# Designs tried in a protein design run: peptides against a protein of PDB entry 8PQO. Part 1

All scores and structures are predictions.

Target 1, 252 residues: chain A of PDB entry 8PQO
Amino acid sequence: VLLKEYRVILPVSVDEYQVGQLYSVAEASKNETGGGEGVEVLVNEPYEKDGEKGQYTHKIYHLQSKVPTFVRMLAPEGALNIHEKAWNAYPYCRTVITNEYMKEDFLIKIETWHKPDLGTQENVHKLEPEAWKHVEAVYIDIADRSQVLSKDYKAEEDPAKFKSIKTGRGPLGPNWKQELVNQKDCPYMCAYKLVTVKFKWWGLQNKVENFIHKQERRLFTNFHRQLFCWLDKWVDLTMDDIRRMEEETKRQ
Positions, changes and structure headers below are counted from each chain's first letter, unless a header gives other numbers.
Peptide ipSAE was made for these designs. It is ipSAE averaged over its two directions, with the distance scale d0 held at 1.0 Angstrom where the peptide's residues are scored. Compare it between designs on one protein only; published cut-offs may not apply.
A fold fails the geometry check if it doesn't show the stated peptide or something in it is severely misdrawn.

## One batch from the design tools (peptide; aimed at target 1 Y17 N88)

Design b1_p8_1 (made by RFdiffusion4)
Pose (drawn by RFdiffusion4):
Structure b1_p8_1 (pose): chain A 252 residues (1-252), chain P 8 residues (1-8)
Amino acid sequence: as target 1 above (252 residues)
Amino acid sequence: FHLITMSV
């Protein structure tokens, strides 16, 4: 099983990231026809354990209505049921994604620490030493064009071409992280996203784990580029504003 | 759905 820690250094604060991430998930999913239908909340409760106080949820995403009929008929029982178990104790969160048919043999786990630093901490997740020694650290720079697939590139989601009206932050150059250390004002943070991918069937552990990690890096990059370029849309929101928008979207 | 791994 392969583990990688993706470090996403951002010119926002940890407080700001919480609101921005919630807004961005909702906004990026605004054009998807077929969003919200098929989402099932099995469990939604508070939890507390040794310093980590938060909210636990168990949700199922039924994809039967979103795939062709033949896919629904051919799919083994439960293969189209995606389980997500989440522990949200921001600035820490853990999510575990499984498939009902694959049980625990297909698993994607993301454990994230959101810290007010420039991604300089080592083993921020406090792994056992030997296990930590086998974790590749992968840095994601949202200003680096070379880290974006050409088919993914969108000028309107390019931090190198965006300046915030409300904050004046951006555009981001190759030295933006260096100017952060030399700066006393603009906030910054790093999201330490430790990703574990497990695929235990058919001897395809390596191929699937690698494919998933490449896709997770691509998604983390595109998502956080979008998040920064949408600063003007969400930077003035509070958490109460986010919860209100959630309840609003709940009516339908 | 594509953003299911994007959680905070």

Design b1_p8_1_s1 (made by RFdiffusion4, then SolubleMPNN; from b1_p8_1, 5 letters changed)
Fold by OpenDDE base, seed 4:
Structure b1_p8_1_s1 (fold): chain B 252 residues (1-252), chain A 8 residues (1-8)
Amino acid sequence: as target 1 above (252 residues)
Amino acid sequence: MSLLSMRV
């Protein structure tokens, strides 16, 4: 098991982020080739449990069309079906990724707290001390070009180049986080993303777990760069606007 | 491969 807490600092408020996240997820989905192909939504409903209230989703990602033919032919039954269960109780979110074939031997859990701070809270997920001492805190700087793979880089999604017309935020220079502290009019938040990865196959555990973390980090980096650079597209939207957009998308 | 909900 490998745990890392990714801390993504953004020059947006927690309330803004709620809109921006949903918008950016929707937008990113549209930009992906084969948008909904191979995605089965089993459940999408409100939930209430243990004082947590939000939206529960259960999706199956059928990867058969996304892997090479030889992999598909050799894959055991259920091996190419990934289940994603998500509890969105913003500002807290939890996502659990499992696989039908690997069962308890495979888990990706992503637990996110969105806090109005600069990523300074320790153990925001309230782990036991013994567990917390094994968590690596990883800061994602959305303005740091070196954290972006060349193949993922787009100039229009570069926070170091983007300036929001509507808010005046950006571009984000090398010291933007330090400067943000002195900018009373600019809100900020941190997404604390505790990622738990378990892959119990002997001999491959560390390799696969590290690989998955690398992919998660990549995903978080790119997504939040997009979210910020799309600020002018979503900052004036309300949650009601987002809901309407989601409903319209479901009809397509 | 994209798991969109993982961005949340």
Scores: peptide ipSAE 0.118, ipTM 0.833, DockQ to the pose 0.557
OpenDDE base, seeds 1, 2, 3, 5: peptide ipSAE 0.072, 0.066, 0.098, 0.070; ipTM 0.825, 0.822, 0.832, 0.826; seeds 1, 2 fail the geometry check

Design b1_p8_1_s2 (made by RFdiffusion4, then SolubleMPNN; from b1_p8_1, 3 letters changed)
Fold by OpenDDE base, seed 4:
Structure b1_p8_1_s2 (fold): chain B 252 residues (1-252), chain A 8 residues (1-8)
Amino acid sequence: as target 1 above (252 residues)
Amino acid sequence: FSLITIRV
């Protein structure tokens, strides 16, 4: 098991982020749904459990069309179906990713707290001390181009170049986080994403767990760069607007 | 809604 806490600081409020996240997920999903085998939404409903209230989603990612033919031909049944179960009780979220073939031998858990701070809180997920000492804190800087793979880089999604017309935020320079502290009118938050990766196959555990963390970090980096650079698209939207957009997307 | 989007 490998645990890392990714801390993503953004020049948006916790309330703004709720809208921006939903918008950006919807946009990202639209951009990926170009193929026949895609994302199947099994469940999307309100839930209430143990005093937690939010939205529950269960999605299946069918990867058969997205892997090389030889992988598809050799893959065991269920090996290319990834289940994502998500509990969104914003500002707390939990996502559990499993695979039909791997069963208990594979788990990705992502637990997120969204806090109105600059990523300075320790153990926001309230882990036991013995568990917390094994968690690596990883800071993601959305303005740092060196954290972005060349193949993922887009100028229109570069926070160091983007300026929001609606809010005046950006571009984010090298010292944007330090400057933010001095800007009383600019909100900020941190997404604390505790990622637990389990892969039980002996000899491959560390390799696969580290690989998955690398992919998650990449995903978080790119997603939040997009979220910020799309600020003018979503900042004036309400939660009701987002819900309507989601409903319209389900009908397509 | 998904908290993450698997980009394959």
Scores: peptide ipSAE 0.079, ipTM 0.827, DockQ to the pose 0.184
OpenDDE base, seeds 1, 2, 3, 5: peptide ipSAE 0.074, 0.071, 0.084, 0.109; ipTM 0.826, 0.821, 0.821, 0.831; seeds 3, 5 fail the geometry check

Design b1_p8_1_s3 (made by RFdiffusion4, then SolubleMPNN; from b1_p8_1, 5 letters changed)
Fold by OpenDDE base, seed 4:
Structure b1_p8_1_s3 (fold): chain B 252 residues (1-252), chain A 8 residues (1-8)
Amino acid sequence: as target 1 above (252 residues)
Amino acid sequence: MKYITIRV
């Protein structure tokens, strides 16, 4: 098991981020899947459990079209089906990713707290002290181009180039976080993403777990760069607007 | 390889 806490600082409020996240997920999903190809939504309903209230989703990602033919041909049944169960009780979110074939031997758990700070809280997920000692804190700087793979880089998704017309936020220079502290009118937040990766296979555990963390970091980096650079597209939207957009997308 | 945008 490998745990890392990714801390993503953004020049948006916690309330703004709720809209921006949902918008950006919807847009990114459209761009990647061509409208949901290979994604099956089994459940999408409100839930209430143990005082937590939010939206529960269960999706299956069918990876058969996303892997080489030889992998598809050799893959055991269920090995290319990824189940994503998500509990969105914003500002807390939990996502659990499992695989039908690997069962208990594979787990990705992503637990996120959204806090109105600059990523300075320790153990926001309230882990036991012994468990917390093994968590690496990883800061993601959305303005730092060096954190972006060249193949993922797009100029229109570069926070160091983007300026929001609606809010005046950006571009984000190399010292943007320090400058933000001095800007009384610019909101900020941190998404604290505790990622737990389990891959129980002798000799491959560390390799695969580290690989998954690398992919998650990449995903979080790119996603939050998009979220910020799309600020003018979503900042004036309400949660009701987002819900309408989600409903329209389900009908397509 | 298209990465899955995980709702996180």
Scores: peptide ipSAE 0.066, ipTM 0.785, DockQ to the pose 0.366
OpenDDE base, seeds 1, 2, 3, 5: peptide ipSAE 0.069, 0.063, 0.065, 0.064; ipTM 0.795, 0.786, 0.798, 0.788; seeds 1, 2, 3, 5 fail the geometry check

Design b1_p8_1_s4 (made by RFdiffusion4, then SolubleMPNN; from b1_p8_1, 4 letters changed)
Fold by OpenDDE base, seed 3:
Structure b1_p8_1_s4 (fold): chain B 252 residues (1-252), chain A 8 residues (1-8)
Amino acid sequence: as target 1 above (252 residues)
Amino acid sequence: MKYITMRV
């Protein structure tokens, strides 16, 4: 098991981020060719549990069409089905990813708290002290180009170049996080993303767990760069606007 | 890259 807490600082409020996240997820999904192919939505409903209220989703990603024929022919039953269960109780979110074949030998869990701070809180997920000792804190700087793969880099998604017309936020210079503390009129937040990766196959555990973390970090980096650079597209939207956009996306 | 894990 490998645990890392990714801390993503953004020059937006927790309330703004709720809209921005949903918008950016919808927009990113539209830009993905074949993004809906092989995705089955089993459940999408409100939930209430232990005082937590939110939206629950259960999706299956069918990978049969995404792998070579020989892999599909050799794959055990359920090996190419990925289950994603997500609980969105903003400002708390949880996603659990499992595989039918691997069962207990594979888990990706992503737990996110959104806090109105600069990523300075320790153990926001309230892990046991012994478990917390094994968590690596990883800061994602959306302005740092060195954290972006060359193949993922787009100038229109570069926070170091973008300036919001509507809010005046950006561009984000090398010291933007330190400067933010002195800007009374600029809101900020941190997304604390605790990622638990478990891959119990002998000889592959460390390699696969580290690989998955690398992919998650890449995903979080690119997404939050997009979210910020799309600020002018979503900052004036309401939750009702987002709901309409989600309904339109479901029909496509 | 599919933003799979962010499709909340």
Scores: peptide ipSAE 0.119, ipTM 0.829, DockQ to the pose 0.565
OpenDDE base, seeds 1, 2, 4, 5: peptide ipSAE 0.110, 0.098, 0.112, 0.084; ipTM 0.825, 0.817, 0.825, 0.810; seeds 1, 4, 5 fail the geometry check

Design b1_p8_2 (made by RFdiffusion4)
Pose (drawn by RFdiffusion4):
Structure b1_p8_2 (pose): chain A 252 residues (1-252), chain P 8 residues (1-8)
Amino acid sequence: as target 1 above (252 residues)
Amino acid sequence: FSLLTMQM
């Protein structure tokens, strides 16, 4: 099983990232026809354990209505049921994604620490030493064009070409992280996203784990580029504003 | 759905 820690250094604060991420998930999913239908909340409750106080959820995403009929007929029972178990104690969160048919043999776990630093902490997740020694640290720079697939590139989602009206932040050059250390004002943070991918069937552990990690890096990059370029849309929102927009979207 | 791993 392969583990990688993706470090996403951002010119926002940890407080700002919480609102910005919630807004971005909802906004990026605004054009998807077929969003929200088929989402099932099995469990939604508070939890507390040894310093980590938060909200636990168990949700199922039924994909039967979103795939061709032949896929629904051919799919083994439960293969189209995606389970997500989430522990949200921001600035810490853990999510576990499984498939009902694959049980625990296909698993994607993301454990994230959101810290007010420039991604300089080592083993921020406090792994056992030997296990930590086998974790590759991968840095995601949202200003680096070379880290974006050409088919993914969108000028309107390029931090190198965006300046915030409300904050004046951006555009981001190759020295933006250096200018953060030499700066006393603009906030910054790093999301330490430790990703574990497990695929135990058919001897395809390596191929699937690598494919998933490459796709997770691509997604983390594109998502956080979008997040920064949408600063003007969400930076003035509070958490109460986010909860209100959630209840609003709940009516339908 | 494509943003499933981006949810907190």

Design b1_p8_2_s1 (made by RFdiffusion4, then SolubleMPNN; from b1_p8_2, 6 letters changed)
Fold by OpenDDE base, seed 3:
Structure b1_p8_2_s1 (fold): chain B 252 residues (1-252), chain A 8 residues (1-8)
Amino acid sequence: as target 1 above (252 residues)
Amino acid sequence: FKYLSLRQ
């Protein structure tokens, strides 16, 4: 098991982020080529559990069409089905990814708290002390180009170049986080993303777990760079506007 | 994939 807590600081409020996140998810989904193929939505409903209220989704990603024929023919039953269960109770979110064949030997869990701070809280997910001491805190700086793969880099999604016309935020210089503390008119937040990766297979555990973390970090980095650079597109949207956009995206 | 909750 490999645990890392990714901390993404953004020059937006927790309330703004709720809109921006949903917009950016919808927009990114539209831009995904071949996206949605082999995705089955089993459940999409409100939930209430232990005082937590939100939206629950259960999706299955069928990978049979994404692998060579010989792999599909040799794959055990359930090996090519990935289950994604998500609980969105903003400002808290949880996603659990499992595989039918691997069962308890494979798990990706992503738990996110969105807090109105600069990533200074320790153990925001309230882990036991013995577990918390094994968690690596990883800061993602959306303005740091060195954290972005060259193949992922787009100038229009570079926070170091973007200037929001509507809010005046950006561009984000090398010391933007430090300067943010002195700007009372600019809101800020941190997304604390605790990622738990378990891949219990002899000889492959460390390699696969590290690989998955690398992919998650890449995803978080690119997504939040987009979210910020799309600020002028979503900052004036209402939740009703977002719901309409989500419905339109589902029809594609 | 479209609609991945991982983007949250």
Scores: peptide ipSAE 0.147, ipTM 0.836, DockQ to the pose 0.459
OpenDDE base, seeds 1, 2, 4, 5: peptide ipSAE 0.133, 0.133, 0.131, 0.142; ipTM 0.837, 0.836, 0.835, 0.840

Design b1_p8_2_s2 (made by RFdiffusion4, then SolubleMPNN; from b1_p8_2, 7 letters changed)
Fold by OpenDDE base, seed 4:
Structure b1_p8_2_s2 (fold): chain B 252 residues (1-252), chain A 8 residues (1-8)
Amino acid sequence: as target 1 above (252 residues)
Amino acid sequence: MRYLLLRQ
């Protein structure tokens, strides 16, 4: 098991981020899947449990079309089906990713707190002290070009080049986080993403767990760069606007 | 595969 807490600081409020996240997820999903190909939505309903209220989703990602033919032919039944169970009780979110074939030997859990701070809280997920000692804190700087793979880089998704017309925010220079502390009128937040990865195969555990974390980090970096650079597209949207957009996307 | 894990 490998745990890392990714801390993503953004020059947006917690409330703004809720809209921006949903917008950016919808937009990113359109760009990657061409309409959700290979995603089955089993459940999408409101939930209430232990005082937590939110939206529950259960999705299956069918990877058969996304892997090489030789992998598909050799893959055991269920090995290419990934279940995503997600509980969105914003500002808290939890996602649990499992695989039908690997069962208890594979887990990705992503727990996110969105806080109106600069990533300064320790153990925001309230882990046991012994578990917390094994968590690596990883800061993601959305302005840092060095954190972005060359194949992922787009100039229109570069926070160091983007300036929001609607909010005046950006471009984000090398010291933007320090400058933000001095800007009383600019909201900020941190997404604290505790990622738990379990891959219980002897000899491959550490390699696969580290690989998954590398992909998660890459994903979080690119997404939050997009989210910020799309600020002018979503900042004036309401949650009701987002819900309408999601409903329209389900009908396509 | 790139956006699978960003939802939530």
Scores: peptide ipSAE 0.121, ipTM 0.829, DockQ to the pose 0.725
OpenDDE base, seeds 1, 2, 3, 5: peptide ipSAE 0.110, 0.114, 0.110, 0.118; ipTM 0.825, 0.825, 0.828, 0.830; seed 2 fails the geometry check

Design b1_p8_2_s3 (made by RFdiffusion4, then SolubleMPNN; from b1_p8_2, 7 letters changed)
Fold by OpenDDE base, seed 4:
Structure b1_p8_2_s3 (fold): chain B 252 residues (1-252), chain A 8 residues (1-8)
Amino acid sequence: as target 1 above (252 residues)
Amino acid sequence: MKYLLLRQ
């Protein structure tokens, strides 16, 4: 098991981020799948449990079309089906990813708190002290180009070049986080993403767990760069606008 | 694969 807490600081409020996240997810979704090919939504309903209220989703990702033919031919039954169970009780979210073939030997759990701070809270997920000692805190700087793979870099998704016309926010210089503290009128937040990866296979555990964390970090970096650079597209949207956009996307 | 990860 490998745990890391990714801390993503953004020059947006917790309330703004809720809209921006949903918009950016929907937009990135359209760009990658051409309409959701290989995603099955089993459940999408409100839930209430232990005082937590939110939206529960269960999805299956069918990877058969996303892997080479030789991998598909050698893959055991269920090995290319990934289940995602998500509990969205914003500002808290939990996602659990499992695989039908690997069962208890594979887990990705992502627990996110969105807080109106600069990523300064320790153990926001309230882990036991012994578990917390094993968590690596990883800061993602959306303005730092060195954190972006050259193949993922787009100039239109670069926070160091983007300036919001609607809000005046950006471009984000090398010291943008320090400058933000002095800007009383600019909201900020941190997304604290505790990622738990389990891959129990002899000789491959550490390699696969580290590889998954590398992919998660890459994803979080690119996503939050997009979210910020799309600020003018979503900042004036309401939650009802987002719901309409999601319904329109389901009909396509 | 990239789609799985963005909704988190």
Scores: peptide ipSAE 0.098, ipTM 0.812, DockQ to the pose 0.623
OpenDDE base, seeds 1, 2, 3, 5: peptide ipSAE 0.089, 0.091, 0.097, 0.094; ipTM 0.808, 0.801, 0.817, 0.815; seed 3 fails the geometry check

Design b1_p8_2_s4 (made by RFdiffusion4, then SolubleMPNN; from b1_p8_2, 5 letters changed)
Fold by OpenDDE base, seed 4:
Order: C-alpha cells, then structure tokens, then sequence
Structure b1_p8_2_s4 (fold): chain B 252 residues (1-252), chain A 8 residues (1-8)
C-alpha cells in the first residue's frame, strides 16, 4: 500500500471550484475522443449517509478496447473491468476503484477535501497517527512547467501564460502563491487529495503502486491547469447551468 | 482512461 496526499493550491474559492471542476470534467471529456467508449453507468443517484449528502455513482470501465489485442486475449475474465464507485458530497469527495479479477488485491481510493487554505492543514482526512506518518505530502504547483510532461503541455493550458479577463487572475508567476497571500481580494483553496494505492502482487507491488501514483499526479496536474486556464469559461456559470450542460451532454 | 481519473 502506498499513500500520498496531493495538495493542489488554486487561486479560486471552494465555491468557484465546484463549478469549475464539473465544467472542466465535462470539457475534458468532450476533448477525449472515445472517452465515453466502454463506460457503463450502473448507478447515478443522490445518497444520504451519516450526515453526508451527495451524489453516488457506480461506473464500469471496460478496458477491452483500450488494451492491445494480445492483452485482451490473455486477460482473465473481469481483469479488464474497472469499477469506480464515487461519493460526491462536495466539498468532500471519495472515489474507490476496484477490479473484478484482482478483488482485494487491487484498490485505488481517492479522498478529497476542498479547503479555503493554502495547503497548510495536516491530516485533513483524519487518519490514525501511525497511518499518517506513512503519507507523503506532494504539492502540485499548477504554474510549474517542470511538473508537466512535454507530451501533455499546451500553451493554452499554461497558468504561467493565462490571464483571466473576467477575474483579472493570472498569469501565475514563480512566486504566485506568496503573492496570493498578499492579495486580499483573490480567493484561494487547496484540494487535499489522499490517494491510497494497493496492488498486492508479489514482486510488482511497489512498481505498480508508484506507477499509479505517477499517473494520478499527472492527471491532477493537467486537470487543475485546465481548470484554471478555463476560468473565464466557467466562472460565471451556476450549478444549475452545469446541471443543464450535463443533461444536454447525456442526450447526445 | 483520463475520463476515469478527472472526476476524482
């Protein structure tokens, strides 16, 4: 098991981020050709449990079309089916990813708190002290180009070049986080993403767990760069606007 | 694969 807490600081409010996240997910989805292929939505319903109220989703990702033919032919039954269960009770979110074949030997859990701070809270997910000692805190700087793979880099998604016309936010220089502290009128937040990865295959555990974390980090970096650089597209949208857009997208 | 991970 490998745990990391990714801390993504953004010059947006927690309330703004709720809109921006949903917009950016929807937009990134449209931009991925075949992003809907092999996704089965089993459940998408409101839930209420233990004072947590939100949206529950259960999806299956059928990877058969996304792997080489030889992998598909050799893969055991269920090995290419990934289940995603997500509880979105914003500002808290939890996602659990499992695989039918690997069962208890595979888990990705992503727990996110969105907080109106600069990533300074320790153990926001309230882990036991002994478990918390094993969590690496990883800061993602959306302005740091060195954190972006060259193949993922787009100039239009570069926070160091983007300036929001609507909000005046950006471009994000090397010291943007320090400057933000001095800007009373600029909201900020941190997304604290506790990622738990479990892969219980002897000899491959550390390699696969580290690989998954590398992919998660890459995803979070790219997504939040997009979210910020799309600020002018979503900042004036309401949650009701987002819901309408989601409904329209489901009809296509 | 990216769609999976962005909603989290």
Amino acid sequence: as target 1 above (252 residues)
Amino acid sequence: FKYLLMRQ
Scores: peptide ipSAE 0.118, ipTM 0.833, DockQ to the pose 0.669
OpenDDE base, seeds 1, 2, 3, 5: peptide ipSAE 0.095, 0.105, 0.114, 0.110; ipTM 0.827, 0.829, 0.835, 0.835

Design b1_p8_3 (made by RFdiffusion4)
Pose (drawn by RFdiffusion4):
Structure b1_p8_3 (pose): chain A 252 residues (1-252), chain P 8 residues (1-8)
Amino acid sequence: as target 1 above (252 residues)
Amino acid sequence: LHLLTMKM
């Protein structure tokens, strides 16, 4: 099983990231026809354990209505049921994604620490030493064009071409992280996203774990580029504003 | 669903 820590250094504060991430998930999913239908909340409750106080959820995403009929007929029972178990104690969160048919043999776990630093902490997740020694640290720079697939590139989602009206932040150059250390004002943070991918069937552990990690890097990059370029849309929102928009979207 | 892993 392969583990990688993706460090996403951002010119926002940790407080700001919480609102921005919630807004961005909802906004990026605004054009998807077929969003919200098929989402099942099994469990939604508070939890507390040794310093980590938060909200636990168990949700199922039924894909039967979103795939061709032949896929629904051919799919083994439960293969189209995606389970997500989430522990949200921001600035810490853990999510576990499984498939009902694969049980625990296909698993994607993301554990994230959101810290007010420039991604300089080592083993921020406090792994056992030997296990930590086998974790590759991967840095994601949202200003670096070379880290974006050409088919993914969108000028309107390029931090190198965006300046915030409300904050004046951006555009981001190759030295933006250096100018953060030399700066006393603009906030910054790093999301330490430790990703574990497990695929235990058919001897395809390596191929699937690598494919999933490449896709997770691509998604983390594109998502956080979008997040920064949308700074004017969400930076003035509070958490109460976010909860209100959630209840609003709940009516339908 | 493409943002499934982006949900906190």

Design b1_p8_3_s1 (made by RFdiffusion4, then SolubleMPNN; from b1_p8_3, 7 letters changed)
Fold by OpenDDE base, seed 4:
Structure b1_p8_3_s1 (fold): chain B 252 residues (1-252), chain A 8 residues (1-8)
Amino acid sequence: as target 1 above (252 residues)
Amino acid sequence: MDYLLLRN
């Protein structure tokens, strides 16, 4: 098991982020999957459990079309089906990813707290002290181009170049986080993403777990760069607007 | 596939 806490600081409020996240997810989904190809939504309903209220989703990602034919042919039944169960009780979110074939030998859990701070809280997920000692805190700087793979880089998604017309935020220079502290009118938050990766196959555990973390980091980096650079597209939207957009997308 | 894990 490999645990890392990714801390993504953004010059947006927690409330703004809720809109921006949903918008950016929807937009990114449209851009990559053409509307959700290979994604089966089994459940999408409100939930209430132990005082936590939110939206529960259960999706299956069918990866058969996303892998080479030889992999598909050799893959055991269920090996290419990824189940994603998510509990969105913003500002807290939990996502659990499992695989039908690997069962308990594979787990990706992503737990996110969105806090109005600069990523300074320790153990925001309230892990046991012994467990927390094994968590690597990883800061993602959305303005740092060196954290972006060349193949993922887009100039229009570069926070170091983007300036929001609607909010005046950006571009984010090398010291943007330090400067943000001095800007009384600019909100900020941190997404604390505790990622737990479990891959219990002897000889491959460390390799696969590290690989998954690398992919998660990449995903978080790119997503939040997009989220910020799309600020002018979503900052004036309400949650009701987002809901309407989601409903429209489901009908297509 | 890149955004699959961030949909929540």
Scores: peptide ipSAE 0.077, ipTM 0.810, DockQ to the pose 0.722
OpenDDE base, seeds 1, 2, 3, 5: peptide ipSAE 0.074, 0.068, 0.069, 0.082; ipTM 0.815, 0.810, 0.812, 0.814; seeds 2, 5 fail the geometry check

Design b1_p8_3_s2 (made by RFdiffusion4, then SolubleMPNN; from b1_p8_3, 7 letters changed)
Fold by OpenDDE base, seed 5:
Structure b1_p8_3_s2 (fold): chain B 252 residues (1-252), chain A 8 residues (1-8)
Amino acid sequence: as target 1 above (252 residues)
Amino acid sequence: MKYLLLRE
């Protein structure tokens, strides 16, 4: 088991981020070649449990068409089906990823709190002290180009070059997080993403768990760079505008 | 490779 808490600081409010996240997920999904191919939505419904209220989703990702033919022919039954269960009770979210073949031998759990701070809270997920001492805190800086793979870099998605016309936010210089403290009119937040990875196969555990964390970090970095650089596209949208866009995307 | 846009 490998736990890391990714802390993503953004020059947006917690309320703005709710719209921006949903917009950026929808937009990124449209830009991916093959749209919904191999994605099955089993459940999409409101839930209420233990005082938590939100939206529950269950999706299956069928990877059979996305892997080489030789991998598909050698893969055990269920090995290419990934289940994603998500509970969105913003500002809290939880996602659980499992595989039909690996069962108890594979788990990815991602728990997110969105807070109006600069990533300074310790143990925001309220882990037991014995568990918390093994969590690595990892800061993601969306302005730091060195955290982006050269193959993923786009100039139009660079926070160090982008300036919002609607809000005046950006470009983000090397000291942008320190400068936020002095800019009383610029909102800020941190997304605290506790990622738990379990891979129980002896001899491969550390390699696979570290690989998954590397992919999650890459995903979070690229996504939040896009979210910020798309600020002028989503900052004036309402939640009702987002719902309409999601419905249109489901029909394609 | 469709990145699982994990709704985190």
Scores: peptide ipSAE 0.070, ipTM 0.797, DockQ to the pose 0.544
OpenDDE base, seeds 1, 2, 3, 4: peptide ipSAE 0.070, 0.064, 0.062, 0.070; ipTM 0.792, 0.786, 0.797, 0.786; seeds 2, 3 fail the geometry check

